Peptides against a protein of PDB entry 9GMZ. Designs and how they scored, part 28

Target 1, 343 residues: chain A of PDB entry 9GMZ
Amino acid sequence: TGFPLELLTRPATERLAYFENYTVAHPRLKEVYEILMRTIAEPAGASFIFVYGASGVGKTTLRLRVEQKLTELALPKLESDRARVPVVGIEAIAPESRYFNWKEYYTRALITLEEPLIDHKFDYGVRGISRDNFGKINVESKVVAPALRRALENALIHRHPDVFFVDEAQHFGKVASGYKLQDQLDCLKSLANMTGILHCLLGTYELLTFRNLSGQLSRRSVDIHFRRYCADSPEDVQAFKSVLLTFQQHLPLAETPNLVDHWEYFYERTLGCIGTLKDWLKRVLSDALDREATTITLKDLQKRALSVAQCQKMFKEIQEGERQLSETEADVQNLRSALGLGA

## One batch from the design tools (peptide; made by RFdiffusion4, then SolubleMPNN)

Design b1_p9_7_s3 (from b1_p9_7, 3 letters changed)
Fold by OpenDDE base, seed 1:
Structure b1_p9_7_s3 (fold): chain B 343 residues (1-343), chain A 9 residues (1-9)
Amino acid sequence: as target 1 above (343 residues)
Amino acid sequence: SPLESEVVE
């Protein structure tokens, strides 16, 4: 079934918002969603989940859908437990210096935990943390990182989310090499251990470097690889074409564009990443709506496509990440063979 | 499913 035909009579903003909010339930997204939801429900002593994959593969979409589902599942309990937050999601900021800004991280996490749907006022026990008349948290500039950490630990314990999401988590690894990176890992590990809250770090393949540096995190972590679609797999090509067909049906335009016939061009400019595809189509749809166009043309697609140079750079980053994972899988097989475990 | 605006068949 396509988009609601009534959207054709609606403002461009409503038509665009429909497509923005629309999610294609493609096979890789379903698989990763099911694994992630199961792991959140039954962490089996894990303190961390690492979700890694290409930029634009759809990690943010995954997070938002899991957040939505956890919220829906928590609703019956939230009526009785007014202090509980079902899920917390933040984005890690790229450090402006050789150091990760923990003060900013803790502040953002506190603000997100205390967003206004919670009637239950919590005292953080920290001077310079207050709530406005709308229940929004305000943190005074004088509050130091160790005090913000204690406030966050107390808030996480009190609100007891099923998971704490950190998007763009590769930014934790963008610190000075050596001892300082270990200190950052130990800081995250300590936060998870002190609160008892499961942390899910979503990021690019750069997150693998961060994951591999702590043998102690590896013992208490679950890994989830969010793969792109590969053109060398007939099944992946078919899934990618099915995604194009679904997007084609859900573009709120008077004439359904034929995206599927251009699947190779879409693949060339997205590298099999559905988030990149959706963002491209959103830009093209916005341009079409601004022109009151009845459909999307190949010229409209070309105008908003990533350049070949951008795609080549992104592809090189993907290949390096996929290589590192393949080597890790081979290392596991070699380790098993060396242990006398069958391959 | 909460993923499904539409299932890609």
Scores: peptide ipSAE 0.033, ipTM 0.608, DockQ to the pose 0.188
Fold by OpenDDE base, seed 5:
Structure b1_p9_7_s3 (fold): chain B 343 residues (1-343), chain A 9 residues (1-9)
Amino acid sequence: as target 1 above (343 residues)
Amino acid sequence: SPLESEVVE
């Protein structure tokens, strides 16, 4: 089904918002969603879930859809347990300095966990953490990182979310030494263990370096590879074309653009990453709406495309991540074969 | 589906 035709008479802001909120449920997104939802429902003693894949593959879309579903499933329980939060999600910020800012991380996690709509008052036992007149958490500058950690641990225990999401989690790995990276990992492991809350870290292939530092996490972690679509797979090419077909039907324009005929150009400039594709189309749609255009042209697409140099850089980062995973898969197969286990 | 705006197969 296409977009609601009534949108053609609506303001440009509403037309853009429709497309921004629109999600294509493509095969890789569906697969990863089902695995993630099952793992959250039955962690089987896991403390961590690692979701890794290319930048722009759709990890944020995955997170938001899981957050929505967990909230919907929790609604009947939230009526009886007003202290409960079904899910909490934050984005890790790249440090301006060579060191990850734990104080800022804990502050954002607390602010997100204590949404103003939560009626149940919680005393963190930490001086300098309060609610303002609007119910928003205020953290005084004097509060130190260890005190914020204790407050977050207590809040996570009390609110008991089904999962704690950290998007852009590769930023935990941005430390000057391997020793400091291990300390970051041990800090996260301790937080998960002390709270009993399942942590889901979403990130790029740089997250693999962080994951691989702790052989102990391997026993208490589930790994989910969110793959891009590959042009060497006929099934992946067909799925990518189907995504283009769906997007062209859901662009709220008077004339449906033919995106599918340009599938190779879309693939060249997105590397098979649907998030990158959606963000490109959002920029092009915004430009078209600003000009009151009836459709999108190839020139409009070219104006907002990533440069070849950007795509080449992104592709090198993807190839290195895919190589590391392929080597690991081969090592597992070799080990199984050497043990006399079937493939 | 919970992912649906639209399922692409």
Scores: peptide ipSAE 0.028, ipTM 0.596, DockQ to the pose 0.187; fails the geometry check
Fold by OpenDDE base, seed 4:
Structure b1_p9_7_s3 (fold): chain B 343 residues (1-343), chain A 9 residues (1-9)
Amino acid sequence: as target 1 above (343 residues)
Amino acid sequence: SPLESEVVE
């Protein structure tokens, strides 16, 4: 199985778009996808799902594939319920200021939830929120954050998505000095409770700090760890090599590059994160297409690799997150042992 | 698989 050979006669933009849209169904992605889909279908009174893992592990790819599948599954119902949106997904933006911009968050969430193409238009009950001539949401500068929140609550209730995705959700943890991280959690909890909409927060291991602060959220949350591939596991090494083999078959180049023989170098510069690998290969493919090259070389790979310093920083962040999870697992085992439950 | 990109032929 490989790319369609007709792509070799197509423009560089189309060849690059093919690879960009291509998803390798690797074992960890399949596992997390099935857990997430099942949890969305049967939340069992959960208000939150936390999906955490290394930067570049593939959380955005997971989100987009789940959004696509939920949309596909909802199509038969959308014919009868023209007000419904099956799923909504946003990325949380890193604050430019010392505090998370809730006004911007609510505005972006409203814009995403209320696409111009939605047949049934909704009135938010908030002055200064309107639709332009193209059906796009316009929010006047005078509209305050509490009014935008009420508009979003009303929109979420009316559109009734199966889940609200927030990617890069660790940015909620970026609070100014004197603000409590707890207040951010209470805001999200209140939004989920007021709307009855399941929230899925995807992010780095910084989400663990966010999760651990609210003993009340822990009772109403499901946790999903999206693990990287580890070089100390023979099974993980084999899965990583299999991903490299699949990517080399799906690079729309005249000559298939040998990526698998360089697996250690790919592992060194991706830390076992498939999203980081895909982004790297995308940059290298773009460069190759710009040169009308027949293949990619090790020199082409080296030119677009993350630096050793970047990899060391990323690895330190991963090790800290994996350590925190390991300590939590040990605490659970200690609690079970103390309760007289076998380990 | 639902995760596989359909190669639009």
Scores: peptide ipSAE 0.027, ipTM 0.553, DockQ to the pose 0.210
Fold by OpenDDE base, seed 3:
Structure b1_p9_7_s3 (fold): chain B 343 residues (1-343), chain A 9 residues (1-9)
Amino acid sequence: as target 1 above (343 residues)
Amino acid sequence: SPLESEVVE
């Protein structure tokens, strides 16, 4: 089914917002969603879930859909338990310094967890954390990171979310040395252990570096690979074409553009990453709406495409991540074979 | 489907 035709008479802002909020339920997204939902429901003593994949594969979309579903499932209980938050999700910010800003992280996490709309308010036991008349948390500059950590731990225990999401989690790894990376992981591990809250870290293949550094996390982590579509797989090519077909039907334009006929060009400039594709189409749609255009053309697509140089860089990063995973899979198979287990 | 705007079959 296409977009609501009534959108053609609506302002450009509403038409753009429709497409921005639209999500294609493509096969890889469904697969990862099902695995993630099952893992959240039955963590089996896991403290961490790692969701890794290419930049622009759709990890943020996955997170938002899981957050929505967990919220929906919790609604009946939230009527009676006004203290509970079903899920909390934050995005990790790239540090401007060589050091991750834990104070900022704890502050943002606390603000996100303690939304103004939560009826049940509690004291964090930390001086310099307050709520305004609108229920917004204010954290005074004098509050130190250890105090904010304790406040967050108490809030997580009290609110008891089913999962704590951290998107762009590779930013925890942007530290000056591998040793400091371990310290960051140990800090996260301790937070998960102290609160009993399952943490889900979503990020690029740079998260594999985190996984490899902590042999202790491996025993308490679940790994989920969010794969891109590969052009060497007929099934993946078909799925990618189907996504293009769906997007062309959901572009709120008077004339439906033929995106599918250009699938190779879309693949070349997205590397099979649906988030990258969506973001590209959003830019092109915005430009078309600004011009009051009836459709989008190949020339419009070309104007907003990633450069070949950008795609080559992204592809190298993907290939390195896929290589590391393939080596790990081969090592597992070799170990199984050596143990007399079937491959 | 919880993901569905549209299921691409």
Scores: peptide ipSAE 0.020, ipTM 0.582, DockQ to the pose 0.198; fails the geometry check

Design b1_p9_7_s4 (from b1_p9_7, 5 letters changed)
Fold by OpenDDE base, seed 3:
Structure b1_p9_7_s4 (fold): chain B 343 residues (1-343), chain A 9 residues (1-9)
Amino acid sequence: as target 1 above (343 residues)
Amino acid sequence: MPLPSEVVE
């Protein structure tokens, strides 16, 4: 079924919001969703989940869908346990400085953790953290990072989320040296250990650098590769075309555009990344709605496409990540073969 | 809530 036809009579803002909020449940998203949900339910002593994949593959969409589902599953218990938060999700910010701002991270995490329970009061055990009458958390400038960490630890223990999500987690790695990167991971590891809360880090293939630096995290981590669609796979091409078909049906335009016939062009400019595709279509839809257009054309698509140079850069980053994973898989197979285990 | 996409089988 397509978009609700009533949207054609609605303001451009509502039509755009519909498409923005629409999610295509494509095969790779479903696969990763199922693995992630199962891992959250049965972490088997894991403290970390790493979800890595290309920029624009759909990791944020995955996170939001899991957050929604965990919230839905928790609702019956939340009626009796008003202290519990089922899930917390934050986005890591790229530091402006060569140093990750832990104070800002802890503050944002604490704010996000407490947002769902605006009417619930919690004593953080830290002076200079307060909640106003509107439920807004205020952190005084005098509160230092170690105190904010303790407040977050206490809040995580008290709220006991099933998982703590950190999106764009590769930003923890944007430090001047590999040693500082290890320190960041050790800090996260200690937070997970102190709270007993499972952490899920979602990021680009740059997240693999984090995984490889901490041999100690490997024993307590689960890895989930969120793959793009590959043009050399007939199945992946078909899945990508099906996504295009779904999007064309859910663009709130009077005339349904034929996106599927242009699948190669869409693939060329998205590299098989559905998030990139959605963002492109959002831009084109916005332009079409601003013009009160009945449909979108190839020319409209071309105006909002990523440049070939951008795609080439993104593709190099993807190839490097895929190469690193392929080498790791080969190493595992070689080890298994050497042990007399079947490949 | 994001509308679930129909799985185009």
Scores: peptide ipSAE 0.008, ipTM 0.453, DockQ to the pose 0.180
Fold by OpenDDE base, seed 4:
Structure b1_p9_7_s4 (fold): chain B 343 residues (1-343), chain A 9 residues (1-9)
Amino acid sequence: as target 1 above (343 residues)
Amino acid sequence: MPLPSEVVE
């Protein structure tokens, strides 16, 4: 199975958009998708889901696919409940200042939750929040963070999404000197408790530090590790090669490039992260389309590869995260052994 | 849509 051959006669923008919208169903993505969908359907009193893994492993792709599926599943109910939003997803922004900007977070969450196309308009009960002539939310500069929080709480209760996604959630851990990371957790916990809405935080292994600080969140959280593919596992190497084969078939070029023969180079520069691989191939495809090239070469790949220094930095961050998880697993085994539960 | 998993044989 390959790309639609009619794309070869289409504009470069349409060919690039096809590849951008294409998702490979690789084993780790499918596994995490199934766990996440099941957990959202049956949270069993959980208030939080933590999805953690390497940068570029595919967490944003996972989120977007879950959002799409939850929207599709909700369509029959949305005909009768015009106030409901099935799912809401935002990306946490890295603070420009030394502290996380909660005012900006609440504003972006409100804007995302209250799309102009929603038929049933809601009053937030907060002065200085209005809709413009296009139905977009306008927040006046005078509106303070506590008022925006109340508006978001009311909006989440009224719209009642099945889950609230926060991508790049490690940015909540970026607190100024003198602020406690615990206070950020308590803010999120309070928002989830006040609204009754399940929160899913997706992020890097930096989320582990955030998770471990709240023994109270651990009792009401589900953890999902989105693993990269490891070169020391024959099964993972085979899965990675299968992803390369699928991508080479779905690059809308006249001549199918041989990506699989270069699998070691792709692994070296992606660390087994499929999101990093897709972003790399997207850049290379864009360059090829700009040149009206029939295929991509190893030189084209090398031009858009991450540097060795970038890969070394990313790999160090991955190794630290994988180490922390391995230590946690060992602690669980030690606890089980100490309790007289067989390992 | 089920994601096409082409397994390399």
Scores: peptide ipSAE 0.008, ipTM 0.503, DockQ to the pose 0.116
Fold by OpenDDE base, seed 1:
Structure b1_p9_7_s4 (fold): chain B 343 residues (1-343), chain A 9 residues (1-9)
Amino acid sequence: as target 1 above (343 residues)
Amino acid sequence: MPLPSEVVE
């Protein structure tokens, strides 16, 4: 079944919003979703989950779908426990300096934890943290990072989310090298340990550098690789074509565009990343709706495609990440062989 | 549960 046909008579904004909110349940997304949901339900003493993959693979979509599902599963309990938040999700900000801005991180986390649907007012015990008339948290500029950390620790303990998501988590690694990077890892580890809240860090392959620096985090972490589709795999090509077929059925246009016939061009300009594909199609759909067009043409696609130079840069970053993971897998096999464990 | 292909409201 495609999009609701009634959308063809609706405003362009509503037609675009439908496509923006539509999620294709493609094989890699399903796999990672199931692993992530199972790991959140049964962390087995893990304090961290690392979800890494190419930029535009769909990590934000994964997070949003997990947040939705955790919220749905929590609804019966939320009726009895008005203090509970099922899930918290924030995006890590790129540091403007050699240091990660912990004050901003704690502030954003507190604001997200205390968004207005919670009737139960919590006292943070910190001067300069208040709520407005709508229940939104306000943090005064004078509040220092250690006080915000204590407030966040108390809020996380009180609200008891099943998981704390941090998107773009590679930004934790964009700090001064050496001792300071270890301090950042220890800070995150301490926050997870003090609160008892499972942290899920989602990021690019740059997150691997951060993950590998702490042998202590590795003992209490679960790794999830969100892979792109590879053109050298017939199964991956078929899955990618199936995604194109689904998207063409869910573009709210009078005439269904034939995206599948252009699968190679879509692959060339997305590198098998479904998020990149969706964002491309959103731009093209927006242009088509602005023109009141009945369909999308190849020229419309070409107008909004990433350049070959952009794709080459992105592909180099992907290849480096995939290489690092392949080397790690080989290192595990070598370690097993050296330990006298069969390969 | 399989991830559905749905509109996220």
Scores: peptide ipSAE 0.009, ipTM 0.440, DockQ to the pose 0.358
Fold by OpenDDE base, seed 2:
Structure b1_p9_7_s4 (fold): chain B 343 residues (1-343), chain A 9 residues (1-9)
Amino acid sequence: as target 1 above (343 residues)
Amino acid sequence: MPLPSEVVE
């Protein structure tokens, strides 16, 4: 089934919003979604979930879909427990300095946790945290990071989300020294332990460096690799072509563009990353709608494609991440073999 | 499958 044909008579903004909100349930996304949902439901003593993969593989899409589903599943319980928030999701900000801004992190987490629609007044036990007349949290500039942490701990305990999502979590690793990185891990570990809230960190392969530094987190973490599609796998190529076919059917244009015939070009400029593909098609669709075009052409695609240089850089980062994981998998196999557990 | 937790030595 393609897009609703009625969209062709709707404003360009609505047509673009349809495509933006549309998610292809491609095999890798479905697999990671199922693993993540299962792990959230049954963490089995895990305090952390690490979801890592290439930039543009679709981690944010995964997060948003899980947040939506957890919210839907929680609705019957939220009627009885008005204090509960089913899920909290934030994006970690890249530090402007060699130091992670914990004050900003805690502030953003508190603001996200305490949406205006939550009627339940909560005392954070911290002076300088208040709610406005609309129930929105206001944090005074004088409030220090340790006080914000205590406020967040109390809020997380009180709201009891099933999971706390941190997107772009590789930004925790962008610190000047390994010692500071360990301190950040210990800080997150302490927050998870003190609140009893499962944390899910989503990030690029740079998150592996962060994960590998804490042997203490390893015992209480679940790892989920969100793989890209690989051109050397016939099955992955077929899945990628199927995604292109689905996207071409869901572009709200009068004439269905032929994306599948250009699959190699799409692969070349996305590296098998469906998020990168979607973002590219969104830009091209926006341009087409602005021109009132009936379809999109190869020239339209070329205008909004990532450069070869950008793709080469991204590919090197992917190859390094995939190499690290392959070495890790080999180390696990060697360990299992040495333990007599077999392959 | 979730990767087993690496015991980093």
Scores: peptide ipSAE 0.000, ipTM 0.342, DockQ to the pose 0.022

